# Peptides against a protein of PDB entry 5HOI: the designs that were tried, part 199

Target 1, 351 residues: chain A of PDB entry 5HOI
Amino acid sequence: FRYMPFSPAGTPFGFTDRRYLTMNEVGYVSTVKNSEQYSITVSFFDVGRFREYHFEDLFGYDLCFLNEKGTLFGQSKTGQIQYRPHDSIHSNWTKIIPLQAGERITSVAATPVRVIVGTSLGYFRSFNQFGVPFAVEKTSPIVALTAQNYRVFSVHYSQFHGLSYSLSELGTSSKRYYKRECPLPMSLPNINSDMKKDANLDYYNFNPMGIKSLFFSSYGDPCIFGSDNTLLLLSKWRSPEESKWLPILDSNMEIWKMSGGKETTDIHVWPLALAYDTLNCILVKGKHIWPEFPLPLPSEMEIRMPVFVKSKLLEENKAILNKKNEIGADTEAEEGEEDKEIQIPVSMAAE

## One batch from the design tools (peptide; made by RFdiffusion4, then SolubleMPNN)

Design b1_p21_2_s1 (from b1_p21_2, 13 letters changed)
Fold by OpenDDE base, seed 3:
Structure b1_p21_2_s1 (fold): chain B 351 residues (1-351), chain A 21 residues (1-21)
Amino acid sequence: as target 1 above (351 residues)
Amino acid sequence: KKKRREEIRKKFAERVKEMLE
């Protein structure tokens, strides 16, 4: 395992000279490699609210976090961070985070009031929006960060314990924990199943944890979207004993339902944000599970707890078809059976 | 609420169908 720089909904370069550093409900940040430098563009979905801007990046920023007030950039190896307000009223600022030998910045997050830096050694560094430091805390190794207002959702990794999470509030004087390094019940990428496709190996090398994104919902609940394409929401986090992860969307199941039970292995959900009862996402068609250029328009998916397992329904439907064929005529089993429209059970269509 | 969800679901289903063509 290697600690890789994580940004919410960031994409790999793949075979191209361009990628998305991050994307969410506000917009998307792209970088294009130009010889030894990069050109970064910060684009917005609401073009009436914000003006797109670009700049030359001589540092090779590989970390990014976009919010409604600015963009935080980071370089995982050098420890350089830069905050760029979207308005021209506030100045850009740059800082170097001191890194130990072999330490990397693994994730950065920014709100209008806080900047957070997490490292591969578990240094959690907090700043205000002007880059004034509050504290340095030592935690388990940080692999992902997101933040909303004063709240921080952090994902940690241990070789012995796997994934854990923390939920904290960064006040002016102190950090409060709602959750501190609790087990995260997210499935890690399955090396043996997922690595059969070169595109999945490239994505795994870019993001070994398979965390496509993590964000806060519009209600302020921590959300995570893993390699299993399931959206998990942390419910009741204010009550430590009642807190639980809810699988509120199986995106593969929902695409399959909406197709009428067709094969949908080339259709992928790329998560942006959870707004009320809808996942804002990019629908991606093709070999790569991530969006290419140009970025498609966002789509909205309804959240629903998965009741059925797709594989079991497919197996049951195959068993029903085989029983019908045993009762019917000696019609040759032509190989083309994979594309048969699978009848979705009426219970799944009525929900 | 229900009508808005039905409209979101319909638009999503239309978009998935367009992507399968």
Scores: peptide ipSAE 0.551, ipTM 0.938, DockQ to the pose 0.759
Fold by OpenDDE base, seed 2:
Structure b1_p21_2_s1 (fold): chain B 351 residues (1-351), chain A 21 residues (1-21)
Amino acid sequence: as target 1 above (351 residues)
Amino acid sequence: KKKRREEIRKKFAERVKEMLE
């Protein structure tokens, strides 16, 4: 087994000179080999919100995380990371992560407020959005990271215990765990059954964990999409005793149903994000289970949401409103009552 | 909700059919 650099929904080069470093609901990041250099392009699905940009990469970035404010790049072997805001008003920054002999950066994540770096030796490094370090923690070896606001979902691997996960919150003063290295009930790729096709072996060599992507839902629940093409959602993670993984979508079964029961073994789901009760994804046809170039338009798949997820968003929005009112009461500044419209999630406004 | 989910399901089924042709 070798620790490989992981990025959410990243694709291998295969037999080509180009691949996707990452993709999600915001957009997609591609890299093209140009002799000893790489050309990176950051593209967006909402072309009205952001302008596509490109740059020359002399470092060979093999890690990427895209959010609504910027793109984080990393080089797994050298420990170099770069953050590039989408807005040209904000400066790019670069940092070297100190690595031990044989240590690799295995995953990176970025939110508008945090940068996270995970390594093959289990070093968990946290920074603010400007690259100022907060802490270094030693965990089990990290194989994947995602983050939303102050929350981090990390996947760990042990040769003896298999996959585990953590869910943590990176406050200003301390890290809080909601889950700490708990068993992750995700199936690993089966080399003997699945590797009968050369394309599956190429993908396994790129991603031996078979984690196609991981993300937070629009409700702030951790999601993971494995090699079995099942979307798992972590439900009730605030209550340790009640927390469970829910198989909310079997994508192969849903494609088969939508075909009218035809053979669909050459149609694949490539996951982007979970928006409310729909999986945003790329539908892929062909020998490779990953999207090629050009990127097809995203598709939406209906999922079976647990009924209890809606109530938690309403409670979190109320708690955010109450905290804003407590902070506003101590400052006598008569700045006008702008009616803070409760941002009804777009899925609720379309009912 | 119900109407939007039906529209999403319909569009997805149309896209899967187009890919099988």
Scores: peptide ipSAE 0.550, ipTM 0.940, DockQ to the pose 0.505
Fold by OpenDDE base, seed 1:
Structure b1_p21_2_s1 (fold): chain B 351 residues (1-351), chain A 21 residues (1-21)
Amino acid sequence: as target 1 above (351 residues)
Amino acid sequence: KKKRREEIRKKFAERVKEMLE
C-alpha cells in the first residue's frame, strides 16, 4: 500500500497531459502538464458568480480543495501549500508544512474559516483562512479530508484496522470530536475483480482507497462515495450512540433502472456534492470511470432519503394524537380521507 | 416538492437514455 495524495473527485492523468485536481458543486480545478511546469485553471459552474482564473504552477501541486471563497493547493512531497482567494481583494499566501522523512501530505481541506492539512504519518494540522496555525495533533494516518465551516470529516487508514473516520469541530480555542477514529464501513477496491480492466488499475494506482469523493451535505452530514459507487451518509452524528452510516444511493442500481434494465457498464457516476435530496454528479460514458475533457454539465440524481422508519414517525404521531385526544377538544373531525402528507419536521434534520 | 423530484428523475432518465444511444 502507498499513501497517495487525495483530493475530492480528483482524476488521474491517465494517458493525457491533463487532469482534474478537484471538483465539487462550486467548480473544477484542472492542471495541464507543460514540460516541467503545470498550468492550473480554476473554473466555476456559476460563471456569473465567479471568474475563471489560471496561473503557472512551478511546484507541481497534486492536492487541491475548492470552496466558495478560494482554492487551497498542496504539494504532497515538499509540504508546500498555497491558498488563493477567488476575489482579488484578499492576498494569496504560501506556507511550507514541515514533513518528516518519508512523510507526505495526503489530503488538504479549506473552508472560509479553516485550513486543514493531513499527512501519511497522521499529523493533523489546523490553520485559519490566513494560514495562522492553531494546533498540531497526532492521529492515525490520514488518507482523506473534507471540511465545512468549522467541521472536519477525516478518513484514516491502518494496515491492521482498515478505514476509520473522525468528525471534529475546530472552534477558536479547542477541537471537539463528535466521532474519533471510528470504523468506516466502506468497501475497499477489490484488486482481483476490479483490476481486470487496465483503466481500473490506473485509477487504483492514483487512488488506492477508491474514495471518489467525500463532502458534507447541505445539512452538514458527512458523505462518502467509494469504489462501490454507493453514497454513504453519516446520520445522527450529534448523538454518538445513535450515529450510523446510511447507504442513501446505489448509483449503479439507479443508472440501471433509468436505462430500463439495459447494460450500463460503460456509464459511471462521478460525485460532486449532496444538495438537499439530490446528488450533484457528472455522468461519464466510456472506459474510464472519471470525467475527461471537456467536463460534461453536472446532472442531478434523486437520493432515497432513508425512510425514517414509518413506525417511529407513526409512534410519535400516535403519541401526539394520543396527547391531543387526552386534551378533550370534542371537535368533530370530519372523516375527510385527505392524504396527510406527513410533513417531516425540518427540525429532525438539524439535530 | 413531489413534482420537482419527478422532473429531476425524468431529466436524469432522459440523460441516461441519450448516453445509451
Scores: peptide ipSAE 0.551, ipTM 0.940, DockQ to the pose 0.545
Fold by OpenDDE base, seed 4:
Structure b1_p21_2_s1 (fold): chain B 351 residues (1-351), chain A 21 residues (1-21)
Amino acid sequence: as target 1 above (351 residues)
Amino acid sequence: KKKRREEIRKKFAERVKEMLE
């Protein structure tokens, strides 16, 4: 087994000189081989909000994370990272992450407030958006990272225990764990069944975990999209005992239904982001399970969230609060109610 | 909400059909 550099929705080169380093709801980052150099382009879906930019990469960045404020690049072998703001107000910064012999940066993530670096030896390094370090923690080997605001979703791999995940919050003074190296119920790619097609072998060599992407939903829930083309969402993560992975979309089944039950073995979903009750994705046709160039327009897939209409829960909670107030119980409204986890009723989780 | 989901589902189904032609 070899630890490979992972970026959310990154694509292999295949037989081409170009690939996507990463893509999400903000945009897509491409790299093109030019002899011993690379040309990187940062493109955006909202062309009115951001201007596309490019630069020459002399380092061969193989890690990338795109957010609304900038792009983080990393080189897995050298430990070099670079943050490039999209605006010209903030300066680019570069640093070298110290790596041990044989250590690799396996994933990087960036939010407007945090930069995270994970390694094949399980070093978790946190920084602010200016590259000022907060901490270094030793964890199980990190294979994937994503982050939203102060929250980090990390995927770990052990040869003995398989996949695990952590969910943490990187405050100013401390790291809080909501989940720490808990089992991740995601299937690994099956080498024997899927490798009969050369295209699947190329993808496996690029991404042996089969994690197409991982992101936070618009509600702040960790999401992962594996090789089985199922979108998993971590529900109830604030309640350690109630937390569970929900299969909120089988993309193969949904494509099959939308086809009218035709063969759809050449149609693939490439995940970008989860916005409310819709998966933003690229629909891919062909032998490769990943998008080629040019990038197709994003598509929206309806997810079957157990649609606890957040509005109905808020109305029911307001109605419960109003009933408590009518009963004359001076229960001081503890201001801490905003972070109350929206409990999905058991009845809707079974359909 | 319901109308938007129906529109999303319709667009997705149209796109899948276009990809099968």
Scores: peptide ipSAE 0.552, ipTM 0.940, DockQ to the pose 0.542

Design b1_p21_2_s2 (from b1_p21_2, 13 letters changed)
Fold by OpenDDE base, seed 5:
Structure b1_p21_2_s2 (fold): chain B 351 residues (1-351), chain A 21 residues (1-21)
Amino acid sequence: as target 1 above (351 residues)
Amino acid sequence: SEKERQEKRKRLAERIAELME
C-alpha cells in the first residue's frame, strides 16, 4: 500500500497527457501535461455564474478541491498549496506545508471559509480561506478529505484497523468532533478479482482506497462512493449513538434496471454530488471506469432512501413552519434552523 | 414532483440507451 494524493472524483492520466484533478457539482478541473509543465483549466457547469479560467502550473499539482468560491491546489510531495478564488476580487495565495521525510499531502479540501490539508502521517492542518493557520492536529493517516462550510469529513487508514472516518466542525476557536476515527464500513478494492484488467490496475495504482469521491449532500450529510459503486450516506451524525451509514444507491443495480436488465458491465457511474435525492454523476462507457475527454454531460440518478425521502420531510417541515406563522405564533426562527437535523417523525422511522 | 422524477428517470434511461448503442 502507498499513500496516494486523493482528490474528489479525480481521474488518472492513464495513457493520456491529461486528467481531471477533481470534479463535483460546481465544475471540473483538468490538467494537461506539456513537457515539464502543466496547463490547468477550471471549468464550470453553470457557465452563466462562472467563467472558465486556466493557468500554467510549474509545480505539477496533483491535489485539487473545487468549491463555489475558489479552487485549492496541492502538490503532494513538495507540500505546496495554492488557493485561487474564481473571482478576481480576492488574491491567489500560495503556502508551503512543512512535510517530514517521506510525508505526503494525501488530500486537501476547501470551503469559502476553511482550507484543510491532510497528510500520510495524519497531520490535519486547518486554515482560513486566506491561508491563515488555525491548528495542527495529529490523527490517524488521512487518505481523503471533503468539507462543506465549517464541517470536515475525513477518511483515515490504518494498516491494523482499515478505514475509519471523522466528522468535525472547525469553529473559529475550536474543533468539534461529531465522529472521531469511527470504523468506515466501506469495502476496499479487491486486488485479485478486479486486477485482471490493466485499466483496473492503473486506477488502483492511482487510488488504492477505491474512493471515487466523497462529498457532503445538499442536506449536509457525509457521502462516500467506493469501488463497489455504492453510495453511502452518514445519517443521524448529530446523535453519536444513532449515526449509521445508509447504502442509498447501488449504482450498478440502478444502471442495470434502467437498461431494461441488459448487460451494462462497460457502463460506469462517476459520482459528482448528491443534490437532495439525486446523485449527480457522469456516465462513462468503456474499459476505464473514469471519464475521459471531453467530459460528458452530467446525468441524474435518483436515490432510494431506505426509510424516508429527505425532500418530503423538508417540505413537511416548511409547511409546518408556514402554518405556525399563519397562527401568529412568533416562533423566533432561530437563525440556527439550517443546522437542525431533519427530525424524522417517529411514525416515519418505522417504515 | 412525481412528474419531474419520471422525467429524470426517462432522461437517465435515454442516456443509458445512447451509451449502449
Scores: peptide ipSAE 0.549, ipTM 0.941, DockQ to the pose 0.521
Fold by OpenDDE base, seed 3:
Structure b1_p21_2_s2 (fold): chain B 351 residues (1-351), chain A 21 residues (1-21)
Amino acid sequence: as target 1 above (351 residues)
Amino acid sequence: SEKERQEKRKRLAERIAELME
């Protein structure tokens, strides 16, 4: 096994001079090989909100994370990271992460308020949006990171224990764990069955864990999309004893159903984000399981459970709040109510 | 709404059909 640089929904070069460094609901970052250099382009799905930009990369960035405020780049071998705001108000900054001999940056994540760096030796490094360090923690080897606001979802790998995950909050003064190196029930790529196709071997060499992407849902739930094309959502993560992974979408089965039961073995889902009840994804046809160039338009794949219940409960809670406001009850909206986990009725979770 | 859900499913089915041609 080799630790490879991971970025959410990143693609290999394959036989081309170009690849996607990362993609999500905000946009996509591409890199093109230009002799000894790279040209990076940051593109957006909402062209009215954001302006596409490009720059020359002399370092060969192989890690990327895109958010609504900027793009974080990393070089896995040198330890260089760069943050580029999308606006011209804030300056770019660059930092070198100190790496030990043979250590690699394996993943990076950025929110508008935090920057996170994970390594092959399990160093977890946290920074603010300006690159000021908060802490360094030693964990199991980190293979993937994502973050939303102050929350971090990390995936770890051990040769003895396989995949584990952590969920943490990066406050101003302290790190809180909701989950700490708990078993991750994700299937690893099956080398013997799937590697009969050269395209699967190329992808396995790029991403040995088969994690196509990981993200937070619009409701702040950790999501992971593995090589089995199943979307897993971490439910009840605020309650350590009640927390469970839910297989909320088998994308191969959904494509098969939507085709009318035809053979769909050459149609692939490439995950971007989970927005409410809908997986935003790229549908890809061909031998490669990843999108090529140009990027196809995103598709929407509906999940049936449990997010429909969350939307109804949010609407009901808003309707209750609006009625309380009309009745002139000075219910101090305690700032803590937004952080209450929406309890999904058990009857709705089984359909 | 249930209508919006049906419209999303229709668009997905149309995109899958286009990819199967």
Scores: peptide ipSAE 0.546, ipTM 0.940, DockQ to the pose 0.529
Fold by OpenDDE base, seed 1:
Structure b1_p21_2_s2 (fold): chain B 351 residues (1-351), chain A 21 residues (1-21)
Amino acid sequence: as target 1 above (351 residues)
Amino acid sequence: SEKERQEKRKRLAERIAELME
């Protein structure tokens, strides 16, 4: 296992000179290798609200977080961070985060009011939007961060305890925990089954946790989208005893349903954000589970609790077909077309 | 609204169909 720099919906370079550093509902940040330097572009979905900008990156930023007010960049090895407001009224600022030998920045997050840095040694560093430090806390190793307003969702990893999460609020003088290093019921990538495709190995090497993204919903609920393509939402987090993770979308099942039950193994959901009851995402076709260049237009996917497992539906459809074949002895079964479209029951299409 | 939900589902189905061509 290696601690890798994580950014929400960030993509690997693969065999290309370019990748996305991060993507969300605001926009997408890309970087292109230009010999010894990088060119970074900050692009927006709402082109009327925001102006695209670019700059030369001499540091090789490998961490990024985009919000409505600016972009935070980080370099995992050197500890350099830079905040760039989208508005020219506010100045850019740069800071060096002190790192111990072998320590890496593993994730960064920024809101209009807070900057957060997490490390492979579990240092949690908080700043205001101007880079003024508040505190340094020692936690379990941080593998992912997201933030909304004053609230931070952090994911931690221990080799002995697996994944945990914290939910905290960063006031002016104090950090409040709603959840502190509680077990995170997310499946890790299955190296042995999924690594038969080189593209999955490249992604695993980039992101060993398989966390495609994490964000807060429009209601301020922590969300995580893992390698299983299930969107998990933390419900009732204000009541620690009642708090639970809800699987609010199986995106693979939803794509399969929306295709009419066709094979959709080459269609991938890349998560951006959860707005109300709708997952904003990029649909990707091909060997790579991540979007390439140019970025496709975002799609909207309605959240639905997975009440059915695809395997169970396939078994039920096979059982129905076998029962029909037992009743209909007289019709010559032409052998050839194995690609029989799995008819989705009309009841599942209407709900 | 239910109409808006149906329109979103329609757009998603159309986009999946385009990706399956």
Scores: peptide ipSAE 0.549, ipTM 0.939, DockQ to the pose 0.738
Fold by OpenDDE base, seed 4:
Structure b1_p21_2_s2 (fold): chain B 351 residues (1-351), chain A 21 residues (1-21)
Amino acid sequence: as target 1 above (351 residues)
Amino acid sequence: SEKERQEKRKRLAERIAELME
């Protein structure tokens, strides 16, 4: 096993001179090999809101994270990071992350307010959007990061314990954990079954964890999309005992249904983001499970929770309603921040 | 809305059909 640089929805070069460093709901970042250097392009889906830009990369950035305010780049071996605002109001900044011998930056994340760097030795480094450091924490080896606002979803790997995850909030003065190195029930790529196709071997060498992407939903829930093409969402993460991973979409099954039950083994979902009840994704046809160039238009896939998960949610909601009715407390409706649990609309419970 | 969901499903089905040609 080797720690590889991870970026959300990043693609390998394959047999080409170009790849996507990252993509999400905001846009996509591509890099092209130009002799000994690279040309990076930051492109946006909303061309009215953002202007595409490019620059020459002399460092060979292999890590990227795109948000609404800027793009974070990283070089896994040298420890160089660069933040580039999309606007001209704020300056670009560069920093070298100190790495030990053999240490690699494995993932980077950026929000409008935070920059996060994770390493193969489990160093978690936090900064503000201007590159001012907050803290360095030692965790289990980090293999993937995403962030939204002040929240960070980190995936860890141990040879002894497999995959784990953390969910934390990076306040102004302190880090809060909602979840700390808890088991992540994601299937790893099966080397023996899937590697019969050269294209799958290339992807495995690029991404041994098979994490196609991870992101926060529009509701602020951690999401992960693995090699099994199942979208997992972390529900009830504010309640440590109630927190669970929900398989909210089997994308292979959804494509199969939408085809009318035809063979769809060459159609692949490439995840971008989860907006409400809709997975924003790229549909890819071919041998490669990742999008090529040019990037196809994004598709919208509605969340279809498996029937066995719908039944459990209905039972849990009934049990919660029954417990609230047995506790005849006229507790005033405190307009508490309704943790917008995925209220599966009652209309979806009828199918 | 339910109409918007049906329109999304229709667009997805059309895109899958295009990819199956």
Scores: peptide ipSAE 0.548, ipTM 0.939, DockQ to the pose 0.595

